# Peptides against a protein of PDB entry 8HF1, part 201

Target 1, 320 residues: chain A of PDB entry 8HF1
Amino acid sequence: NVMLYATKPTEVMVSFPHQEQVLTVTRLISAEIEKFYVSLDLMNIGVQPIRRSKSLQCLRDPSKKSFVKQLFNDFLYQMKEYGIYAASIAIISLIVEFDIKRRQAETLSVKLMHRTALTLCEKIRHLLVQKLQDMTYDDDDDNVNTEEVIMNFSTPKVQRFLMSLKVSFADKDPKDICCLVFVERRYTCKCIYGLLLNYIQSTPELRNVLTPQFMVGRNNISPDFESVLERKWQKSAIQQFRDGNANLMICSSVLEEGIDVQACNHVFILDPVKTFNMYVQSKGRARTTEAKFVLFTADKEREKTIQQIYQYRKAHNDIA

## One batch from the design tools (peptide; made by RFdiffusion4, then SolubleMPNN)

Design b2_p23_3_s3 (from b2_p23_3, 7 letters changed)
Fold by OpenDDE base, seed 2:
Structure b2_p23_3_s3 (fold): chain B 320 residues (1-320), chain A 23 residues (1-23)
Amino acid sequence: as target 1 above (320 residues)
Amino acid sequence: SPSLTVYKINEDGSLTEIDPSVL
């Protein structure tokens, strides 16, 4: 009965100010996406063959327009939740996706739709990069990947997350670190991974301490949309984390029942805990002695978050 | 630099502010 001796992790809440930094650039980007949606709705792409995916649930929008809108909506969410720096990384993933879809387009109209989306992504990327460069006073160092730029263009939540990592892991032995970072969305994993790589590289106290990796949970991914490359990457990422070649893993879902991930000493929940299962399964990874389970909350939502965590804790104790 | 405010979540659901160095 291995469950009985699991030392309950110390549950910690990190508070951050709820400041919507409404930058002019974020308004411009949002307005360009809205204009694009109006244009997209007017695009005649013809009747696309409904590939009946055997999984009943995702009515593939026969137009593929809903998928384009979903990617931009996910980008807008990431820009809002994580900041402009994270958005500059996230937009690259959209560029790659729309370029793939453009090349795979069976019709000229669908090809044009993805080309228009790609052109918008390049415009957004330029606006983001320009805004990151505006803080680098020195014309000579185009390095927008400094600790200062990352911190200044990250949301208060991401700033406190990065500070928490620095406080937790500065000058520690890499072998003593087993860290999980949970995020809500699939695309956030790659975005936060890219942000962490740049932050660690810019932070001397972390360069030789933290080796990040990312994994997207399978349960939310229709196997039809998982590229063979992505499945290989996920397997490699898990193996690197098991072998200790990576000591920080970013996950978009609680690791499926049966992915035996080693006992972790730190579990960070970057996004709000929306489900009991997410609480139990993420907390259940913090199994080492003195393990920490760290939550992030806006000051305005602190009371609501505490009440929700207390309810989940009570419900978990009533089942155990 | 932004301040790091850290709370321990007690068994009763109350919060105790703690030094960030304990992270």
Scores: peptide ipSAE 0.677, ipTM 0.965, DockQ to the pose 0.869
Fold by OpenDDE base, seed 3:
Structure b2_p23_3_s3 (fold): chain B 320 residues (1-320), chain A 23 residues (1-23)
Amino acid sequence: as target 1 above (320 residues)
Amino acid sequence: SPSLTVYKINEDGSLTEIDPSVL
């Protein structure tokens, strides 16, 4: 029995400066969301009709307000962690979600709640787009989707991620690329996907080299008709990645759900590795010869991150 | 452009700075 020692990936750490870039626009947006939470807490949306299905008992008044707050908290996290360019893409997903929930509202009070949330999202979108345009000195080229605008309005972490992709994949054969990008949150997959589409389109060396796709984790909370469409879309995205029609996959917790993905030559971990399971599952996808497992860390957290990765590596070697 | 600082994580858990072209 030749134990095919699966070649262990090269583990790499990319360092970035901890910059609290507190833009005036980010403070204004945060203050508008906080004012909205005060208004939302005072809003009486009434006791929702208890539909007898176990799945619909989760649609109580507190759960609807809690879901609205969760979406805005996820947006605030994305704006802080990825920057205002990523936030301009993330806010579109909130607009779509609140418009759907507004149309599906069974009561006038719930319809008004989602309408108020939607009005705030449109105000936030305007503030973000205006700030992206402030750097385009040419009045005639309203194109906020340039490499320069994306880079300048991204956090140091996202800047180093984009630079790492450019160095890794510039002018390579698309067939030789099989890349995974792991993120912590479900909504971050769509946001980073939209950012990468615009970055690849603005970067000649990556045009026709990288074809991104994304996978959203299974939302066990909403058994609604949307979950069936999402499952069909996930199957299509996986199939495109298996067939080589996509060569970069953005995913959140997908490996914990038992999704079988091919062996990859690159695995990027964009967010902090918080669990041993996340470390083992993500690293376990980097199985090709000369495969790379790439982590991102702030300079201030480098020592703590190395100690955590060393502990996970030791624990993994003791089980193998 | 910002600088890209890249470290190899060694088997002992030490860091070695490497050229970014190795990515």
Scores: peptide ipSAE 0.676, ipTM 0.965, DockQ to the pose 0.854
Fold by OpenDDE base, seed 4:
Formats: structure tokens, sequence, C-alpha cells
Structure b2_p23_3_s3 (fold): chain B 320 residues (1-320), chain A 23 residues (1-23)
């Protein structure tokens, strides 16, 4: 039962220019990943032993190659949608994941595949970090985590999101803040979390004001695949948000899973609202009349987005 | 710095530009 809370938050749209300029580094990284895919397709990793674990899990364990491609495709998406700075954080998550998979590899061929993926990730990391350093005027300050660097190497969408957070929360009492940030993908939660930690630390007006957390949705595909660590992390993150020890929560699809998160004063939708359920559930967290439901739209997509939101609003009012 | 352009979505689906300080 989706509790259709008849909530009337102020619905707000933040406009951003479409980013037409593809940086040379982004093109180079994309080309290196494509070359790696050709090499990966030629790799003979052998027949994966179907571990007869009784759970239907084994049928959905993507080929070890498919998993590698998925991680790089998710990285390419994050680099495109959130920018180079976010990509520099996202690549670290790939390095960690591939190192775990390399250590867990049962065969030399699979171990080599993950090693090759790691080598590519380190090359990508170097290219990203070098590009972040190119705009630091001070050769001596290796600190790529300034407000200026974060802003300059973020997409227009992410820039407007960060500006919106600064305007909304600068010098406010942290107890008065209850904020949700919705993103489409689970990996984006960690990426935007890392970006926000660095942005908050670099922005004096947000220091000690915003305490972010992230929650990755349960893999609805199999609750048994949720690592004990992921379940512990989710419970801890939710509890910190309930206790007021965190006042900003980054979520992917979590509301669809029936996780009862508190009523929030701000709900930011960083990625496009693709479903009526996502609209209703995310808006349903903004329970007060003073609560804000904030959408981010490219100028070119503004009309289409408004029409879609108006249709969802109408459909919601017809059910409520 | 980039400008922040903010619109209120009205009940009729029209947009009204609002001051970003209202965020």
Amino acid sequence: as target 1 above (320 residues)
Amino acid sequence: SPSLTVYKINEDGSLTEIDPSVL
C-alpha cells in the first residue's frame, strides 16, 4: 500500500543549460573503455562453474564479463550526467569493486580479466585527476576538492543542485533540515555522496549544517544477494537519519521498497522522474505545505518535463 | 558562477520565475 499522502508541497523547477561541450578527456576515456570492451570480448574466461547455490541467484549472476561492462557503463553514465569531478569519485568505487572481484577470482583467466579492468581504472583515475589539477592555479596545492574545482568540473545540472543546496541551507540550524535527494542509479548515490562530502567541507556556510548519508535500494531481484554489510549500512543510515544525526539522505528507488523515511522539508529530484510511482512516493515525503519538491531540468526539456509533471499531478489528485 | 534560475510550478502547470532565495 503506497500511502498516498495528500501532500501539497511547493513544486519547484530549477533550469540548467544543456551541456554541448564534450571535454577531450571525456572522449579519451570513452575511447579507452571501448577498446577495452573489444579486448574483453576476445578474452576466454572459460565456462563459469555454476555454483549450485540453491537460490535462483546463480541464473541472474551476470557473466563476469557482463558485470565488468555494467560497471564501466554506469561509470560512463555518471561521467556524462554529473561531470568529471563526480567521475573521479566514481572510478574509485570501480577500483574497489574490481580489486575485490580479482581477489575472489577462482580462475587465472578471471583474475587476469579483473586485473586488466583495474589497470584501465587507474589510467582513467590519472586522466581525471590530472584534468582537475589543470585548473588549480597553485601548482603546490594538490587539493582538487575546492568549491571552485567541484563547481567547474560538474555538469550544469550538478552545479545548479549544489547552488540550490547552498541557497537552501547556508547558515541554517541543522535540526531544522530534513532533505531527500533522489537519484536513478544505486552507484550514483555513492558518487553524489562523495561529491557532497567534499563540497560541504569546502563550503564554510554548509560546514556543520549538512550531514549527508546515502541509502542504496535493496536489490529487489534477490534479497538474499544483499550483502550483510549492505543491510547493516542501510539500517545504520536510516537510523542516523531518524535520529537526526544525518539531515540529508541520498536515495535510489528506496521509497518504492516501502522504507519509511521521515517527512522531509526538501525533496530534490536530481534525475528525471520516469514513473508515476516515483513522483507520488518522492512527493509524498514532502508532507508540509512549506516543503519543497525540487526538479532539475535542461532548458531544452523544460516543456516536456512540465507536461509530464502536470499529468502525474492530475493523476495523483484523481486518486487522493 | 552560473546563474540559478528557479521556477514555481503553478497549479495550472504554468511556470512563474521566483527568486532563488525562496529555495
Scores: peptide ipSAE 0.674, ipTM 0.965, DockQ to the pose 0.859
Fold by OpenDDE base, seed 1:
Structure b2_p23_3_s3 (fold): chain B 320 residues (1-320), chain A 23 residues (1-23)
Amino acid sequence: as target 1 above (320 residues)
Amino acid sequence: SPSLTVYKINEDGSLTEIDPSVL
């Protein structure tokens, strides 16, 4: 029960300007997704055969369309919240997912739907990569993975997060680092993981210092196979973090209380703390007074955020 | 480069700006 530890980590707020990256490419991508939704609504995929899989939980939403829209909505959120560079990583996850769904399609109509979604993702990927390449002279996809490109095509929030990591961990012993990064959404874990791998590799002061891993929450909306792979990945990721083979863990807010993660010296909350439970669970991983609990907030939301954190802190102290 | 503005959240809920090097 994480609630019983009256830990007093240093609570820190990192402020960032609310700048909407008004890039033409983001508008184009949003418009292409909206056009695709109109087309998707017109697609007749027929009545899907209800395979009586014995697990009651696999009431697959009979409209496989809702899942397609959810993935694109999650992508649009990631592009908005994390920026174009993060979106270029996020779109790869959609490509993989839609290719799996296309291959698993039981009907030609469903196969076509997933193929159309996949083609859109490939177009989006191209638009994103081309925009990242505007800062590079070389056509190689690897040349877009520089510290400069990552920083310039990341949102102010992500920029401050990366800067905070650099300041916190530059030239430190990897063994002395135990860091958690909390994000709201499952797909954000993979996106931020990919971004961090590239950032760490491009940042000499963090090379061989930070070894990131990610953990997705147990909300397996995914088919049994994906759920098995994810469960294997989660177990491996947790073990690597316990063994010190990974020293930075990216977690979705759906970390069930049962993940015994070691006491961490740093806890970064990349997304807004929406619930008291999220506050207590994340803060409760910072088990020392020297530990840092770092929040990111837009300047415009600072007052609202601090009031909410103060309310959560008070409520936590009243229970402890 | 973007600036890093860092605040300590005090026990009273006030903010004190701190040097980013303390992160």
Scores: peptide ipSAE 0.677, ipTM 0.966, DockQ to the pose 0.862

Design b2_p23_3_s4 (from b2_p23_3, 11 letters changed)
Fold by OpenDDE base, seed 2:
Structure b2_p23_3_s4 (fold): chain B 320 residues (1-320), chain A 23 residues (1-23)
Amino acid sequence: as target 1 above (320 residues)
Amino acid sequence: KPKLEVYEIQEDGSLVKIDPSVL
């Protein structure tokens, strides 16, 4: 019985200023989404036949209006939590999703609903891209993906995350890096992945050092709607990370399902740790010698975050 | 440029400011 002394990772807190940067563009986008919700509530889309999938979880909204609102609420959260640059990537995921739902629509009214949502996403994308271009003197789309644009249109949290990656991994051997990045939401994985690809490509010190992948946990809600392509992508991404072909993995909190990934030297928690299970599981991946478990917190929430982490540490030590 | 402020969380739950190069 080799007691693998699970070397307790060094727990690190990165502080960032709380900036309620309410940009005019974010207010305009929020107001357009609110107007769309009013219009959506007035849409008569009829009662859709409840496809009873065998799992007794009543699909709550037979109208699919709640799903449309959920996607826009997730987008608004990403725009608030990660910034305008991340929102410009996140909106593409909504465009793809609404285009799929539009094509799968069984009725003309539902098809029209998804078309209206898609048109709003295209308008939002234009407003976001235009705002990114306001900093670039050149109208060329390629110029919006610079380190400077990414940093200036990211929230203080994302700025400190990118700075932390640069400090940790600049000029390191890619083989010595095994990094996990935890985010709360499924859609955030793809958004942060796209942001990191652009940031790494624009940062010479990281371009040949970090190879990111993303993993979305299995949606327990509807395995039937996970495209065969998404499931293949997840398996491929895990395998690339196991084989060392990827050295940074972005994960949603769904690592609860016992994904056997290697011991990591860095674990970044980009979103607040909301549960004891998330704390134990994410921290339990930082298992190498000198492993780091890095949390991000707003200055105003630092005390609350520390108290919560201390409670989780105590509870974990009482079980271990 | 934004400053990186890094703290080690001690066993007692206190914060000690550390150099960002330790990341």
Scores: peptide ipSAE 0.679, ipTM 0.966, DockQ to the pose 0.865
Fold by OpenDDE base, seed 3:
Structure b2_p23_3_s4 (fold): chain B 320 residues (1-320), chain A 23 residues (1-23)
Amino acid sequence: as target 1 above (320 residues)
Amino acid sequence: KPKLEVYEIQEDGSLVKIDPSVL
């Protein structure tokens, strides 16, 4: 009986300072979204024709306003947790979504609601891009994607994440790298993917080393609305990671669904570990002899985070 | 430049400060 010595990964914690400074632009954007919510609540969108989904779930009219508020609340979360640079990428996803919803609108009132949301997104995009350009002397749009701009307009958490990637992977062989990055929210996967593409392209030591992909979980919204394109993208991204054509995968809670991914040498947890299942599933992907399991924590939350990880480790050892 | 502060989580749940180059 060869006892398969399950090689336990080295568990590492990276500390970051709590962000005390709120930029004027983030306050302006938050105030514009709050004003928009007041206006949105006053909008009469009328009784919408019941879209019979195959599941007979009537999408009620309140759900359309609620969905608009959810997207802006998710954007505000991205801006707070990841910074202004990440927010400039996240806002593009809202623009695309509201333009699709505007074109698919069955009534003039719903079309107007999505048009008003789109106009706000364009204003937010302009405010973000202008703030990124304040540090660039040249008006060239390509100048906002430098390592310096990305680092200066990222939160302390994202700065330490990017520094950790640079230390871990600078000038290494791409074939020796199998990295997972876990995030909490579906929208964060695409936002952090766009940030990493620009950071890797601006960082010579990583440009030919890291090839990122992203995978988003099944939308809790009815499987009928998962675009055939999203399902094709997920299959392609997983296949590229299996074939070694991608060596860094950004995931939300998707790996809890038992997606068979190769043994990884690095697992980064960018957001707080909220569940025992997330801890076990993410740690269980770090299966090489030198595997690292890396957590990010604010200095103020460090003690609480350690106690929680220790409890999860103990509970995992008691089941094994 | 921001500093990278890296800690190894020991078996007892204690933190030991390590060199960031071990990542």
Scores: peptide ipSAE 0.678, ipTM 0.966, DockQ to the pose 0.877
Fold by OpenDDE base, seed 4:
Structure b2_p23_3_s4 (fold): chain B 320 residues (1-320), chain A 23 residues (1-23)
Amino acid sequence: as target 1 above (320 residues)
Amino acid sequence: KPKLEVYEIQEDGSLVKIDPSVL
């Protein structure tokens, strides 16, 4: 009986100022999406053919409009929570998704709906990119992917996250790193992954140190409807992380689904810990010697967050 | 550059400010 003494990770809180970055561009984008929702509600797309697969019926809005609204709502959330730079990456994912849906459209009305959504996404992309360029001193340096631009157009939370990664991993051996980054939303995994790729490439101290991957939690939709590509990609990402070919994994709720990942030395919680299960599962991955469990909180929410973490810690100790 | 404010969460739930280099 090797009692794996679960070394309790050091629990760390990183504080950030609650700045409502009231950028004119974010207000303009929000207003354009709201106008689009009004137009979308007026669109007559007809009754969609009910594909006979009983299991998907509950999540298929017969109008397919709910899916369009969900993607834009998730984009608005990412823009608010992570900033304009992250939003510039997130919008590309919407463009790709709506282009796929446009090509797969069974009716002209559905095709038109996705075309209108794409036109809005391209307008949003242009507004975001233009705003990122406003801080480049040289009109000729189209490189909006500098450490400085990423930092300036990220929320205080994301700034502190990137700074924490730099402090934690600068000049370390990549083999000594096993890092998890937890986010609440599945779409955030890909957005933060893209941001991290650009940040790592622009940060010499991290360029050969961190190799990120991401993993999206399984859709609560039957595993039969996950694209074969998405399942293959998830398996590949997990395997790369197990093999040490990736040393940082961005994930959403993946550990709640019983995905076996190795013991990690760093666990970052980028979004609020909303459940006891999330606390236990995420903290339970920080199992190495000197493991760190890092939380991010706004200064205004610090006391409330600490009280919640203390309650979860107490409840966990009473079960263990 | 923004400052990094890092706190260790003690067993009693108190916060102790630590040097960011400990991350």
Scores: peptide ipSAE 0.683, ipTM 0.967, DockQ to the pose 0.851
Fold by OpenDDE base, seed 5:
Structure b2_p23_3_s4 (fold): chain B 320 residues (1-320), chain A 23 residues (1-23)
Amino acid sequence: as target 1 above (320 residues)
Amino acid sequence: KPKLEVYEIQEDGSLVKIDPSVL
């Protein structure tokens, strides 16, 4: 009996200070979104014909107003949790989504709603980019993608994440790296991917070391909105990570879908671990010798996080 | 530059402060 000593990964906690975003620009953006919600509630979009498509979403919001609010709420979350720099990337995804929805609009009222949302997104984008440029003397959009700008306009959590990547991977052989980054929300995968591309490009020690990719879970709520393109992209992203063409994968709940991912040497949990299954599945990917399982926590939540991780460890050891 | 505060989570659930270079 070769007891394969399943080498338990080293579990590491990175602490960061709790910082409330006191920036005037974030307050302005939040106030503009709230004004937009009041206007959106007053919009008469009419009764949308219930297309007999088995899509559960058409039953929940026939006006599509809740979907618009969800996208802006996800943006507000990303701005709060990851910072202004991440928000400048996140807003582009909303612009793309609302432009698609505007073109697909079946009624003039729905088209106008998505146009109004798009106009707000362009205003938000301008406010964010202008704020990033306040640190650069040059009006050149390329100057906002420096390591310094990324770090200064990121939340304490994201700053510690980027610093942890730099310490972990600076000047390493890219073949020796197999890294997973777990995030809670679907839209965060793409946002953090865009942030990492710019950070890696601006960080010489990482530029030829880390090749990021992202993966988004299936939208179980609306499989009809999963474009054939998104499904092809997910398959390509997984294949690139299997082939070693990507060595860092950003994912959400994708492991619940039974996606077989290779053994990793690093697993970063950027957002709080909310479930036992997420803990077991994410930790269970850190299978190499010297594998690391890295958690990020605010100082104020450290004790609560430790107690939760200890409970999950105990429950895992009782089942294993 | 922000400081990295890195802790190893022990088997008993205690935290031991470690050097960030071990990441």
Scores: peptide ipSAE 0.682, ipTM 0.968, DockQ to the pose 0.870

